# Designs tried in a protein design run: peptides against a protein of PDB entry 5T59. Part 24

Target 1, 112 residues: chain A of PDB entry 5T59
Amino acid sequence: TTPTMQSTSLLTEHLGYPPISLVDDIINAVNEIMYKCTNAMEKYLMQRNIIGKKDFSDEIKIGTAKLESLLENSVDKNFDKLELYVLRNILSIPSDLLEENRFRLLHHEKLV
Target 2, 90 residues: chain B of PDB entry 5T59
Amino acid sequence: EHIRFQRLVQVCNKALEESIRKLQSWEKIHECFPNYGQTREGIENLTVCQQQVIKLWSNLSRVEFDAIFHERSIEEKLNQLDDLINKARS

## One batch from the design tools (peptide; aimed at target 1 K81 L82 Y85 R88)

Design b2_p16_4_s4 (made by RFdiffusion4, then SolubleMPNN; from b2_p16_4, 6 letters changed)
Fold by OpenDDE base, seed 2:
Structure b2_p16_4_s4 (fold): chain B 112 residues (1-112), chain C 90 residues (1-90), chain A 16 residues (1-16)
Amino acid sequence: as target 1 above (112 residues)
Amino acid sequence: as target 2 above (90 residues)
Amino acid sequence: DKELDEEWEKIDEELE
């Protein structure tokens, strides 16, 4: 199920920011980390590109690009799953508390 | 009682572990460097590179995610959310 | 975590 506008508003008030902002921070961070890792890999191998009088620079560039693509695809898929899980199961308000009486109680607790 | 922050940490770890799984496969690494990996030095370099990348992935993710959690005060906020929900149901 | 794994698989199926 998709989070409601009401739950988003309540959580935004509670958190001080929209729930999606946390997910965005996480995804942005992992993307940055991903490219740091692939860049480090390429740099490391390019400093060791010549073996036995043979230059493997082209193969290293192609190979690291393939690994980067593989990692990108995996990160994309798994953190899409993470986003859904977080928004559904962590940053969520139970449906019974979204009813009128329970909703008022939640607001009351926030104001007290 | 307080379960949401624990779940957040767990799902973050799972996503990170699943994402790096392919790079943990030596076969996947080697197939990207078919000729380079046929040399002794190449194998050694790839082995070190693989290990360093995995360590870098783990270390950076730990530091960055902890920073995010701190900046967003998410543990406190999720604990409060748990308490509010439990109180409303009592 | 068994609960996490079950939910993860459910989400995986939805995203397929």
Scores: peptide ipSAE 0.654, ipTM 0.951, DockQ to the pose 0.781
OpenDDE base, seeds 1, 3, 4, 5: peptide ipSAE 0.653, 0.654, 0.653, 0.654; ipTM 0.952, 0.951, 0.952, 0.952

Design b2_p16_5 (made by RFdiffusion4)
Pose (drawn by RFdiffusion4):
Structure b2_p16_5 (pose): chain A 112 residues (1-112), chain B 90 residues (1-90), chain P 16 residues (1-16)
Amino acid sequence: as target 1 above (112 residues)
Amino acid sequence: as target 2 above (90 residues)
Amino acid sequence: EEEEEEEIIEEWEEEL
């Protein structure tokens, strides 16, 4: 199902937060991890940048950054699909409820 | 009958697995360090990275998401939503 | 754009 304003309004009430807030916590969280991993990998190699008698510091900075940017694309790509797949299929509304008052059951839930 | 939350877990894991796949390939890893990877110690060091970064990637994401799912009670809100639409269709 | 979004949803449903 395609998202609607009633679903956003109703689901915001049921959840206590807009449906997108959960998606923000996820994207924001994986990004922090992505950089935490790459930074951890660069330092592991920079203290191992000299093998034998040669210094590969330049190659490592380029390699670690060349990898980081590839995840920035792939993560942005795969988590936007998540941002879509969730708001359409998980935090979702059928027609049975907004055609004939979903308001009854949510109001009914908060009370009885 | 409780089916929507398990989906949320499936879609999160799905997104992560596809997010890291290019790093599971030794080839693309060596492409980023061609000269450094042509040394024995370089090969050993790069192996320690991709295997540890992947483990770190899996672990950090697993712990946070389980935490995010807790701070927002999403397993319950969705279980309440799954069993509620059923009561409506009935 | 709408057709691409529907295809993405169908792809992930089949893979799951």

Design b2_p16_5_s1 (made by RFdiffusion4, then SolubleMPNN; from b2_p16_5, 5 letters changed)
Fold by OpenDDE base, seed 5:
Structure b2_p16_5_s1 (fold): chain B 112 residues (1-112), chain C 90 residues (1-90), chain A 16 residues (1-16)
Amino acid sequence: as target 1 above (112 residues)
Amino acid sequence: as target 2 above (90 residues)
Amino acid sequence: KEKEEEEIIKEIDEEL
């Protein structure tokens, strides 16, 4: 079940930011890290592109691009799962606390 | 008593681990460099490259994710959420 | 879609 607007509002008030913002930060970070890793790999190998009298520059560029694609696909898959889990099971409010009397209680506790 | 932050860390680590799994395969690495990897020197370079990339992945993710968690005060906020839920149910 | 999401969540829970 998708998080309700009420749950999102309450969590935003509690966190000081929307729950999705945390997930966005995580996903943005891993994407940045991913490209830093693939870039470093390409640069490392390009500095070692000549073995004997043969230049492997073209093969290195193609090979690193393939590895980047593999990593991209895996990151997308695994962090999509992460997003769903975090928003549904971690940054969530149990249904019993979304009742009227419990809703008031949460506001009261925050203000105290 | 406090479980949400622990779960957050666990799922982050799991996602990171599974994401890098394919790059941990020597066979997959070698397949991307079929001629380069037929040379002794090429194999050595690929081996070092693979090891360094995995280390870089681990180190960067640790630093960046910890920074995010700190900036968002997420451990404190999730602990408070656990406490609020427990109080409401008591 | 909801069923798929539930299955994904269960998978993650089992891996933890």
Scores: peptide ipSAE 0.027, ipTM 0.910, DockQ to the pose 0.874
OpenDDE base, seeds 1, 2, 3, 4: peptide ipSAE 0.025, 0.024, 0.028, 0.028; ipTM 0.908, 0.907, 0.906, 0.907; seeds 3, 4 fail the geometry check

Design b2_p16_5_s2 (made by RFdiffusion4, then SolubleMPNN; from b2_p16_5, 7 letters changed)
Fold by OpenDDE base, seed 5:
Structure b2_p16_5_s2 (fold): chain B 112 residues (1-112), chain C 90 residues (1-90), chain A 16 residues (1-16)
Amino acid sequence: as target 1 above (112 residues)
Amino acid sequence: as target 2 above (90 residues)
Amino acid sequence: SKKEEDEIIEEIDKEL
C-alpha cells in the first residue's frame, strides 16, 4: 500500500527526517559509485589501448559507454524496486497504529 | 524481535547484487569489445578489469551505505519503531 | 535465526 501523509508525518517526527531522505541518500550513493566504477574501467583500459601496434581507443570508449548504459539501466530498475519496498514495508506504520488511540500513544512515547 | 533494519540491509544487498549481475557476465563484457577481446592481451586486460570493477562496486557500496546508515541512525530508529509496534500490540 | 532470515529474504524477493 502507498504511505499516507499521516504515516509520513509520524515517521518524520520519529526519524528526525522524512523517510524519503534515506532512500535519496542510498540512490545518490549508488549512482556515484556506478560512475566511479565505469570511469575506473575506462581509464584502466585506455592505459592499455595499444596491442600489437593497433590502437583500440575508439573501441574502448564505445565499449565502456555501452557497459555504463547497461549498468545504469540495471541500477535504475533495481533501486526503484528498493525504494518502493523500503517505503511500503520498512519505513511504514501498520494501519492499526494509525488509529486515534494508537496515534496518541506514539506521540506520547516521543514526548517521554 | 527487531526485523526492520535487517530487512533494510537485505534489500540493499539484493539491489546491489542484481545491479552488478550483468557485469559479472563475461559474455556481456566481451560483446562490448569484440576486436579488443580477440587478442590474448585484450582478454587478459578485460578479465582483470572485470574483477577490479566488481570488487570496487562491493567495497564502495559497503563503505558508503554503512556511512549513510550511521549518519541517519537508522538501526536505532528502526529498532525503536519495532519496539513501539510490539508495545502497541501487547 | 537463519530460518527467519530466509523467510524475510523470500518476502523481499516477492516485492523486488
Scores: peptide ipSAE 0.024, ipTM 0.902, DockQ to the pose 0.153
OpenDDE base, seeds 1, 2, 3, 4: peptide ipSAE 0.024, 0.026, 0.027, 0.024; ipTM 0.902, 0.905, 0.904, 0.901; seeds 2, 3 fail the geometry check

Design b2_p16_5_s3 (made by RFdiffusion4, then SolubleMPNN; from b2_p16_5, 6 letters changed)
Fold by OpenDDE base, seed 4:
Structure b2_p16_5_s3 (fold): chain B 112 residues (1-112), chain C 90 residues (1-90), chain A 16 residues (1-16)
Amino acid sequence: as target 1 above (112 residues)
Amino acid sequence: as target 2 above (90 residues)
Amino acid sequence: SEEEKEKIIKEIDEEL
């Protein structure tokens, strides 16, 4: 099931931030890393673009762009899955704790 | 008893591993550089480039994700969550 | 869709 508003609220109180914020941090980080990697790859090859008096700069640019797209698609796919899993199974509160009595218990524990 | 943080680490690692999977394919790399990869030097450069990128991917992700986990105190928070859940069920 | 999400979750669970 999709996280409830109540669950989100409780987790936000517990974490000090909304659960989605953690996921956002992760996704933003991997995106940054992804582009750093592809940039590094392009730069590395562009420094080695001439072989046997032939300039492969255009091929390198096109090739690295293709690899970037490939990686980008894979990152999007896999981290979309990650987002779903984290929000549903990790940053989640079991239904039994969402009951009124359990809810009060959680608040009580925070106040003690 | 503490399982949530472990799961978080696992799914992060899985996502990272699966994301880089295609770049681990020499065939995929070579296909992107058909003429460049026909030269000896080109092959050498691509080989080094491939392994460097994979290494960079791994290293950067480790550093950045650890930083996130630390900044968010997620291990502690998830452990506490596990404890709360377990306590409530006891 | 919810069904798609469930499939994804199940897939992840199987891989872990």
Scores: peptide ipSAE 0.039, ipTM 0.913, DockQ to the pose 0.904
OpenDDE base, seeds 1, 2, 3, 5: peptide ipSAE 0.021, 0.021, 0.038, 0.021; ipTM 0.901, 0.901, 0.913, 0.900

Design b2_p16_5_s4 (made by RFdiffusion4, then SolubleMPNN; from b2_p16_5 with E1S W12I E13D)
Fold by OpenDDE base, seed 4:
Structure b2_p16_5_s4 (fold): chain B 112 residues (1-112), chain C 90 residues (1-90), chain A 16 residues (1-16)
Amino acid sequence: as target 1 above (112 residues)
Amino acid sequence: as target 2 above (90 residues)
Amino acid sequence: SEEEEEEIIEEIDEEL
């Protein structure tokens, strides 16, 4: 199920930040890593673009772009799933506890 | 009793593993460089590139994700959440 | 080779 406003509020209070912020950090990180990897790959191959008398620069550029696209698609797919899972199953409060008792508990623990 | 952080780590690892799956395919790599990969040197270069990019993917992800988890104190927070939930149910 | 591997690693490190 989709997280409720109440759940988000309680978790934000507990975490000190909205749950989505953690997911955003993760997704931003993997995106950065992804492009760093593909960029490094391209640079490595471009330094080795000439084999014999043939220049493969164009092929390398096209090829690395294709690989980047493949990786992008996979990252998007898998981390969309991750986002849903984290927000629904990890950063979540059971519905039976989304009552005054849960709120009181959090408040009490913060005061102690 | 503490399960949420473990699950977080697991799902992150799974997402990372599945994301890099396509690059682990030599066939897919080679298809992107059909002429380059017909040369001995090209094959060697692609092989090294493939191996290292996968390693770097893993290493960078580990470092960055650990940093995120630390900065967000997520292990502690998730453990506390587990404890709170368990306490509420007791 | 190890040298080739280091080269790739270094390139990525430079991007960090």
Scores: peptide ipSAE 0.028, ipTM 0.908, DockQ to the pose 0.018
OpenDDE base, seeds 1, 2, 3, 5: peptide ipSAE 0.027, 0.027, 0.026, 0.027; ipTM 0.906, 0.907, 0.905, 0.907; seed 1 fails the geometry check

Design b2_p16_6 (made by RFdiffusion4)
Pose (drawn by RFdiffusion4):
Structure b2_p16_6 (pose): chain A 112 residues (1-112), chain B 90 residues (1-90), chain P 16 residues (1-16)
Amino acid sequence: as target 1 above (112 residues)
Amino acid sequence: as target 2 above (90 residues)
Amino acid sequence: ETEEKIEEAEEFFSDV
């Protein structure tokens, strides 16, 4: 289903937070991990940048950064599909409920 | 009958697996370090990275998301939603 | 563009 304002309004009430807030926590979380990994990888190599008698510091900075940017694209790509697949299929509303009052059951839930 | 939350786990894991796949390929890893990878110690060091970075990627994401799912009680909100639409359709 | 993105997301998560 395509998201609507009633679903956003109703699901915000059922969840206690807008449906997108969960998606923010996920994207924001994976990004932090992405950089935490790359930074950890660069330091592991920088203290191993000299093999034999040559210094590969330049190659490592370029390599670690060249990898980081490829994840920034792939992650932004794959988690936008998540942002979409969730708001359409998971935090989703059928027609059975907004055609004939979903308000009854949510109000009914909070009370009885 | 509780089907929506398991989906949330499936879609999160799906996004992560695809997010890291290019790093599981030794080729693309070596392309970023061509000269450094042509040394024996370089090959050994790069192997230690991709295998540890992947493990770090999997672990950090697994722990946080399980935590996020807890702080927002999403497993319950969705289980309440799954079994609630059924009561409505009935 | 929006419709293509939606179709890509549905094909992407088709195994789910």

Design b2_p16_6_s1 (made by RFdiffusion4, then SolubleMPNN; from b2_p16_6, 7 letters changed)
Fold by OpenDDE base, seed 1:
Structure b2_p16_6_s1 (fold): chain B 112 residues (1-112), chain C 90 residues (1-90), chain A 16 residues (1-16)
Amino acid sequence: as target 1 above (112 residues)
Amino acid sequence: as target 2 above (90 residues)
Amino acid sequence: SLEEEIKETDEFFKDV
């Protein structure tokens, strides 16, 4: 199910931050890691660009760019799914708890 | 009992695993370097590179995600959420 | 259960 405004508010109060903030941290981290990996790969191979009398610099640059693109697409796809799953199923409040009586319980537990 | 944090970890791990899957394919990597990979040294370099990238991916993600989970106190918060939900349903 | 959760996680990315 799609998160409601009420659910978001309650979770924000509980967490001390909006649920989306956690997802943002995760996505930002994986993007940073991704580019560190691709950069490391390019640098490693570019330091080894000459074999015999041949210079493979251009091929290495093109090849690493292709791999970067593949990784970017995969990260985007999988972590978009992750975002939806986390927000809908993990950082979520069941509808029965959004009723008035159950809502009171959440507030009471927080204040006690 | 407490399931949400476990699910979070599993989902993160799965996303990370699926994201790096194509780089785990030697064939895919070799295709990106068709001439370089025809040399002995090239194959050796690509092999080491592939292994190092995968390890770097795994190590960095573990460290960074653990840091995020700690900074956000997410295990504690999700456990509390589980408890609240279970209590409300009792 | 843990096993069920793992299965669900696998199913989550079945189209990938």
Scores: peptide ipSAE 0.495, ipTM 0.942, DockQ to the pose 0.077
OpenDDE base, seeds 2, 3, 4, 5: peptide ipSAE 0.451, 0.444, 0.488, 0.488; ipTM 0.941, 0.940, 0.941, 0.942

Design b2_p16_6_s2 (made by RFdiffusion4, then SolubleMPNN; from b2_p16_6, 6 letters changed)
Fold by OpenDDE base, seed 4:
Structure b2_p16_6_s2 (fold): chain B 112 residues (1-112), chain C 90 residues (1-90), chain A 16 residues (1-16)
Amino acid sequence: as target 1 above (112 residues)
Amino acid sequence: as target 2 above (90 residues)
Amino acid sequence: DEEEKLKETDEFFSDV
């Protein structure tokens, strides 16, 4: 079940931010980390690009790019799943509670 | 009773673990550097690089995800959500 | 401790 506007509104009020914002933070973070990792890898290897009088710079650049692509694809896949799961199962309100009683409860708790 | 935050942590960890899986494969690493990896020194460099990048991945993700969770007060908020739901069902 | 580990890793890749 896809999150409803009603649940989103209630959760936004509860969280102080839209549920998607948390997911966005997570995804942005992992993307940043991903590129930091691949960049570090490339830099490390490029500092060690000469072996036996052979320059492997081109191979290193190409190889690192390939690894980056692999990682990127995996990150996209797995964190798309994560996004779906979080929004559906964690940052969610059960449908049976999306009724008048739930609304009153949230309101009451905020007043107390 | 409080389950949502635990699940959040679990799925984050799982996503991170599965994302780095291919980099944990020496075969995949070596395939990307076919000639470089034919040298002794190249193999050594790739080995160290592989190990360290995985560590970097793990460490950075832990630090940044914890920061996000803190900034968003997500544990507290999810616990409260659990409590509210439980109350509503009582 | 964890922060220290992170620093060590960062230093490893940023040695230059």
Scores: peptide ipSAE 0.113, ipTM 0.917, DockQ to the pose 0.019
OpenDDE base, seeds 1, 2, 3, 5: peptide ipSAE 0.078, 0.100, 0.109, 0.107; ipTM 0.916, 0.917, 0.917, 0.917

Design b2_p16_6_s3 (made by RFdiffusion4, then SolubleMPNN; from b2_p16_6, 7 letters changed)
Fold by OpenDDE base, seed 4:
Structure b2_p16_6_s3 (fold): chain B 112 residues (1-112), chain C 90 residues (1-90), chain A 16 residues (1-16)
Amino acid sequence: as target 1 above (112 residues)
Amino acid sequence: as target 2 above (90 residues)
Amino acid sequence: SELEKLKETEEFFKDV
């Protein structure tokens, strides 16, 4: 199910931030990690680019770029799915509770 | 009773696992370095590189995701959400 | 249950 404005508002009040903010943090983090990994891989191999009398620098650059693209595509795919799942199923309020009673509960909890 | 945070962790772990899966394939790694990987030394370097990248991925993700969850107090908030929902349904 | 949650996760990524 798609999140409603009402659920978003209630969750924002409860969380102290919009639900999407958590997802954004997660996605930003994994993207950063991804590029750190690919950068580390390239640098590691470039430090070992010469074997015998042959320089493999060009092959290493191309190869690591291919792996980066592969990882990038996978991250995008899987974390797009994650975003939808989290917003729909984790950071969500059941429709049957999106009524006045839910508002009262939140209000009550804030007062206690 | 408390289910949402566990699900969050599970989904995050699964997404991370699936994202790195192709890099765990030696064949895929070797395909990207066909000539380099024909040398003994090249194979050794690629092997170490692959292993270290996977470890780096795992370690960084653990640290960063835990930090996010802490900063957002998401476990507590999701537990409270579960409690509120359960209470409302009682 | 935890098993059910695991199944949900598996189902979530079944198309990957």
Scores: peptide ipSAE 0.465, ipTM 0.942, DockQ to the pose 0.078
OpenDDE base, seeds 1, 2, 3, 5: peptide ipSAE 0.049, 0.046, 0.469, 0.052; ipTM 0.914, 0.915, 0.942, 0.916; seeds 1, 2, 3 fail the geometry check

Design b2_p16_6_s4 (made by RFdiffusion4, then SolubleMPNN; from b2_p16_6, 6 letters changed)
Fold by OpenDDE base, seed 1:
Structure b2_p16_6_s4 (fold): chain B 112 residues (1-112), chain C 90 residues (1-90), chain A 16 residues (1-16)
Amino acid sequence: as target 1 above (112 residues)
Amino acid sequence: as target 2 above (90 residues)
Amino acid sequence: EEEKKIKETDEFFKDV
C-alpha cells in the first residue's frame, strides 16, 4: 500500500526529514557511483587502446557505452523497487498506530 | 526486537548486488569488445578492468551509503520506531 | 550463508 499523508507527516516529525529524502540520497549516491565506475572503465581501457599497432579506441568507446546503458537500466529497475520497498515496509507506520490513541502516543513520546 | 535498520541494509545490499550482476558476466563483458577481446592483451585488460570495476562499485557504495546512514541518523531513528511500535502493541 | 542472503532478500522484495 502507498504511504498515507498521515504516516508521512508522523515520520517526517520523527526523522526530522521526509522519508523520501533518505531514498533520494541513496539513489543520487548510486547514480554517482555508477558513472564513476563506467568512467573509470573507459579511462582504463582507453589508456590501453592500442594492441599490436591496432587502435581499438572506437570499439572501446562503443563497448563501454553499451555497458553503461546496461548498468543504468539495472540501477533504475532495482532501485525503483528499493524505493517502493523502503517507503512501504521500512519507513512505514502500521495502521493500528494511526488510530487516534496511538497517534497521541507517538506525539507524546516525542515530547517526553 | 530491532529489525528495520537491518532490513534497510539488506535491501540496499540486494539492490546493489543485482545492479552489478550483469557486469559480473565475463561473456557479457566480452561481447561488448568482440575484436579487442580476441587479443591476448585485450583479454587481460578486460579481466583486470572487470575486477577493478566490481571492486570500485562495492567499495564506493559501502562508503557512501554508510555516510548517508550516519548523516540521517537512520539506525537510531529506525530503532526508535521499532520501540514505539512494540510499545504500542504491548 | 546468512540464511541464504535472508532468503535471497525475501525472494528479491517479492511483490514489494
Scores: peptide ipSAE 0.663, ipTM 0.949, DockQ to the pose 0.170
OpenDDE base, seeds 2, 3, 4, 5: peptide ipSAE 0.634, 0.631, 0.633, 0.638; ipTM 0.948, 0.947, 0.947, 0.948; seed 4 fails the geometry check

Design b2_p16_7 (made by RFdiffusion4)
Pose (drawn by RFdiffusion4):
Structure b2_p16_7 (pose): chain A 112 residues (1-112), chain B 90 residues (1-90), chain P 16 residues (1-16)
Amino acid sequence: as target 1 above (112 residues)
Amino acid sequence: as target 2 above (90 residues)
Amino acid sequence: EELEEEWEELEEELEE
């Protein structure tokens, strides 16, 4: 289903937070991990940048950064589909409820 | 009957697996370090990275998301939503 | 299988 304002309004009430807030926590979380991994990988190699008698510091900075940017694209790509797949299929509303009052059951839930 | 939350787990894991796939390929890893990877020790060091980075990637994401799912009680809100739409259709 | 199909559809939608 395509998201609507009633679903955003109703789901915000049922959840206690807008549906997008959960998606923010996920995207924001994976990004922090992405950089935490690359930074950890660069330092593992920089203290191993000299093999034999040659110094590969330059190649490592370029390689670690050349990898980081590829994840920035792939992650932004794959988690936007998540942002979409969730708001359409998981935090989703059918027609059975907004055609004939979903308000009854949510109000009914909070009380009885 | 409780089907929506398991989906949330499936879609999160799905997004992560695709997010890291290019790093599971030794080829693309060596492309970023062509000269460094032509040394024995370089090959050994790069192997230690991709296998540890992937494990770190899987672990950090697994722990946080399980935590996020807890701080927002999403498993319950969705289980309440799944079994609630059924009561409505009935 | 359904998930993969819907996922690919989203990929194509974003490309557009």

Design b2_p16_7_s1 (made by RFdiffusion4, then SolubleMPNN; from b2_p16_7, 7 letters changed)
Fold by OpenDDE base, seed 5:
Structure b2_p16_7_s1 (fold): chain B 112 residues (1-112), chain C 90 residues (1-90), chain A 16 residues (1-16)
Amino acid sequence: as target 1 above (112 residues)
Amino acid sequence: as target 2 above (90 residues)
Amino acid sequence: DELDKEWEEIDKELEK
């Protein structure tokens, strides 16, 4: 088994779920939040779409869409970084503990 | 001694902060509404909107992430992992 | 700090 596979198995046993599941939850949550934010922005501005005698509805729709895209791109990039960081530095098993004797110790401690 | 959960919180905050950074720029906001933002009332509306969105972002993320951490029992599990690692190295 | 250091390293990796 590869160190990655061993780590995943051990962590899955320890957590009760695969490590990636936590990351997925986080990413799904932020995506939902993102769209709630952009939707709120659009609704707020659309209720204020007329200034004087001018209707800015079209500009508001386009503008909010642009901001949504901007936020989407930023979220994607930064949470890709988060995923790598979490899997490398948080949900990881040090190589010295992947040795046979250490591996058994982890299993023993889990069962006791 | 227990470091992993703290790191998780920190990196989540980092990702959230970096993600919203561009929306914190008034210039970026105004560029999306070039004509609307030329009016006094439009500027006022955009200002309020920007502030509200940032607050909403912060509040929702806090609530949702805390819920995830609770549902996954991640603090406890990460503390246990730290303990196991430290014990094994002793 | 350590987080920032690792974050920058990851950033460089993802840009490739």
Scores: peptide ipSAE 0.651, ipTM 0.951, DockQ to the pose 0.876
OpenDDE base, seeds 1, 2, 3, 4: peptide ipSAE 0.650, 0.651, 0.649, 0.651; ipTM 0.951, 0.951, 0.951, 0.951

Design b2_p16_7_s2 (made by RFdiffusion4, then SolubleMPNN; from b2_p16_7, 6 letters changed)
Fold by OpenDDE base, seed 4:
Structure b2_p16_7_s2 (fold): chain B 112 residues (1-112), chain C 90 residues (1-90), chain A 16 residues (1-16)
Amino acid sequence: as target 1 above (112 residues)
Amino acid sequence: as target 2 above (90 residues)
Amino acid sequence: SELDKEWKEIEEELEK
């Protein structure tokens, strides 16, 4: 199920930040890591671009770009899944606790 | 009793593992460097590169995600959430 | 695993 506004508000109060902020941090981090990895790969191979009498620089650049695209697509797909999982199953408030009496209890426990 | 943080770690690892899976395929790597990979030295370079990138991916993600979890105090917060839920249901 | 099952379910949902 999709998180409700009430759930988001309660979690924001509890966490000190909106639940989506954690996901954003994770996604931003993995994107940065992804490009660091592909950059490292390109640099490593470009330092080894000449084999014999042949220069493979162009092929290396194209090849690493292809791998980067491949990784980008995979990261996007899998971390979309992660986002949905986290927001649905981890950073969520069970529906029974969103009822009036349970809601009051959560606020009470937070303030006491 | 405390389950949410464990799930967070697990799903993060899952996403990371699935994301890097394509780069773990030698066939995929070789296809991107068809001529380079036909040389002995090229194969050696690609092999080392593949291994190093995968290690870098793993190491950087571990460090960065741990930092995020710490900065967001997410383990503590999720444990508290578990406790609140359990208490409310008791 | 439980996560794997849930992961697959989410995967199927997002593919729609």
Scores: peptide ipSAE 0.678, ipTM 0.952, DockQ to the pose 0.864
OpenDDE base, seeds 1, 2, 3, 5: peptide ipSAE 0.678, 0.677, 0.678, 0.677; ipTM 0.952, 0.952, 0.952, 0.952

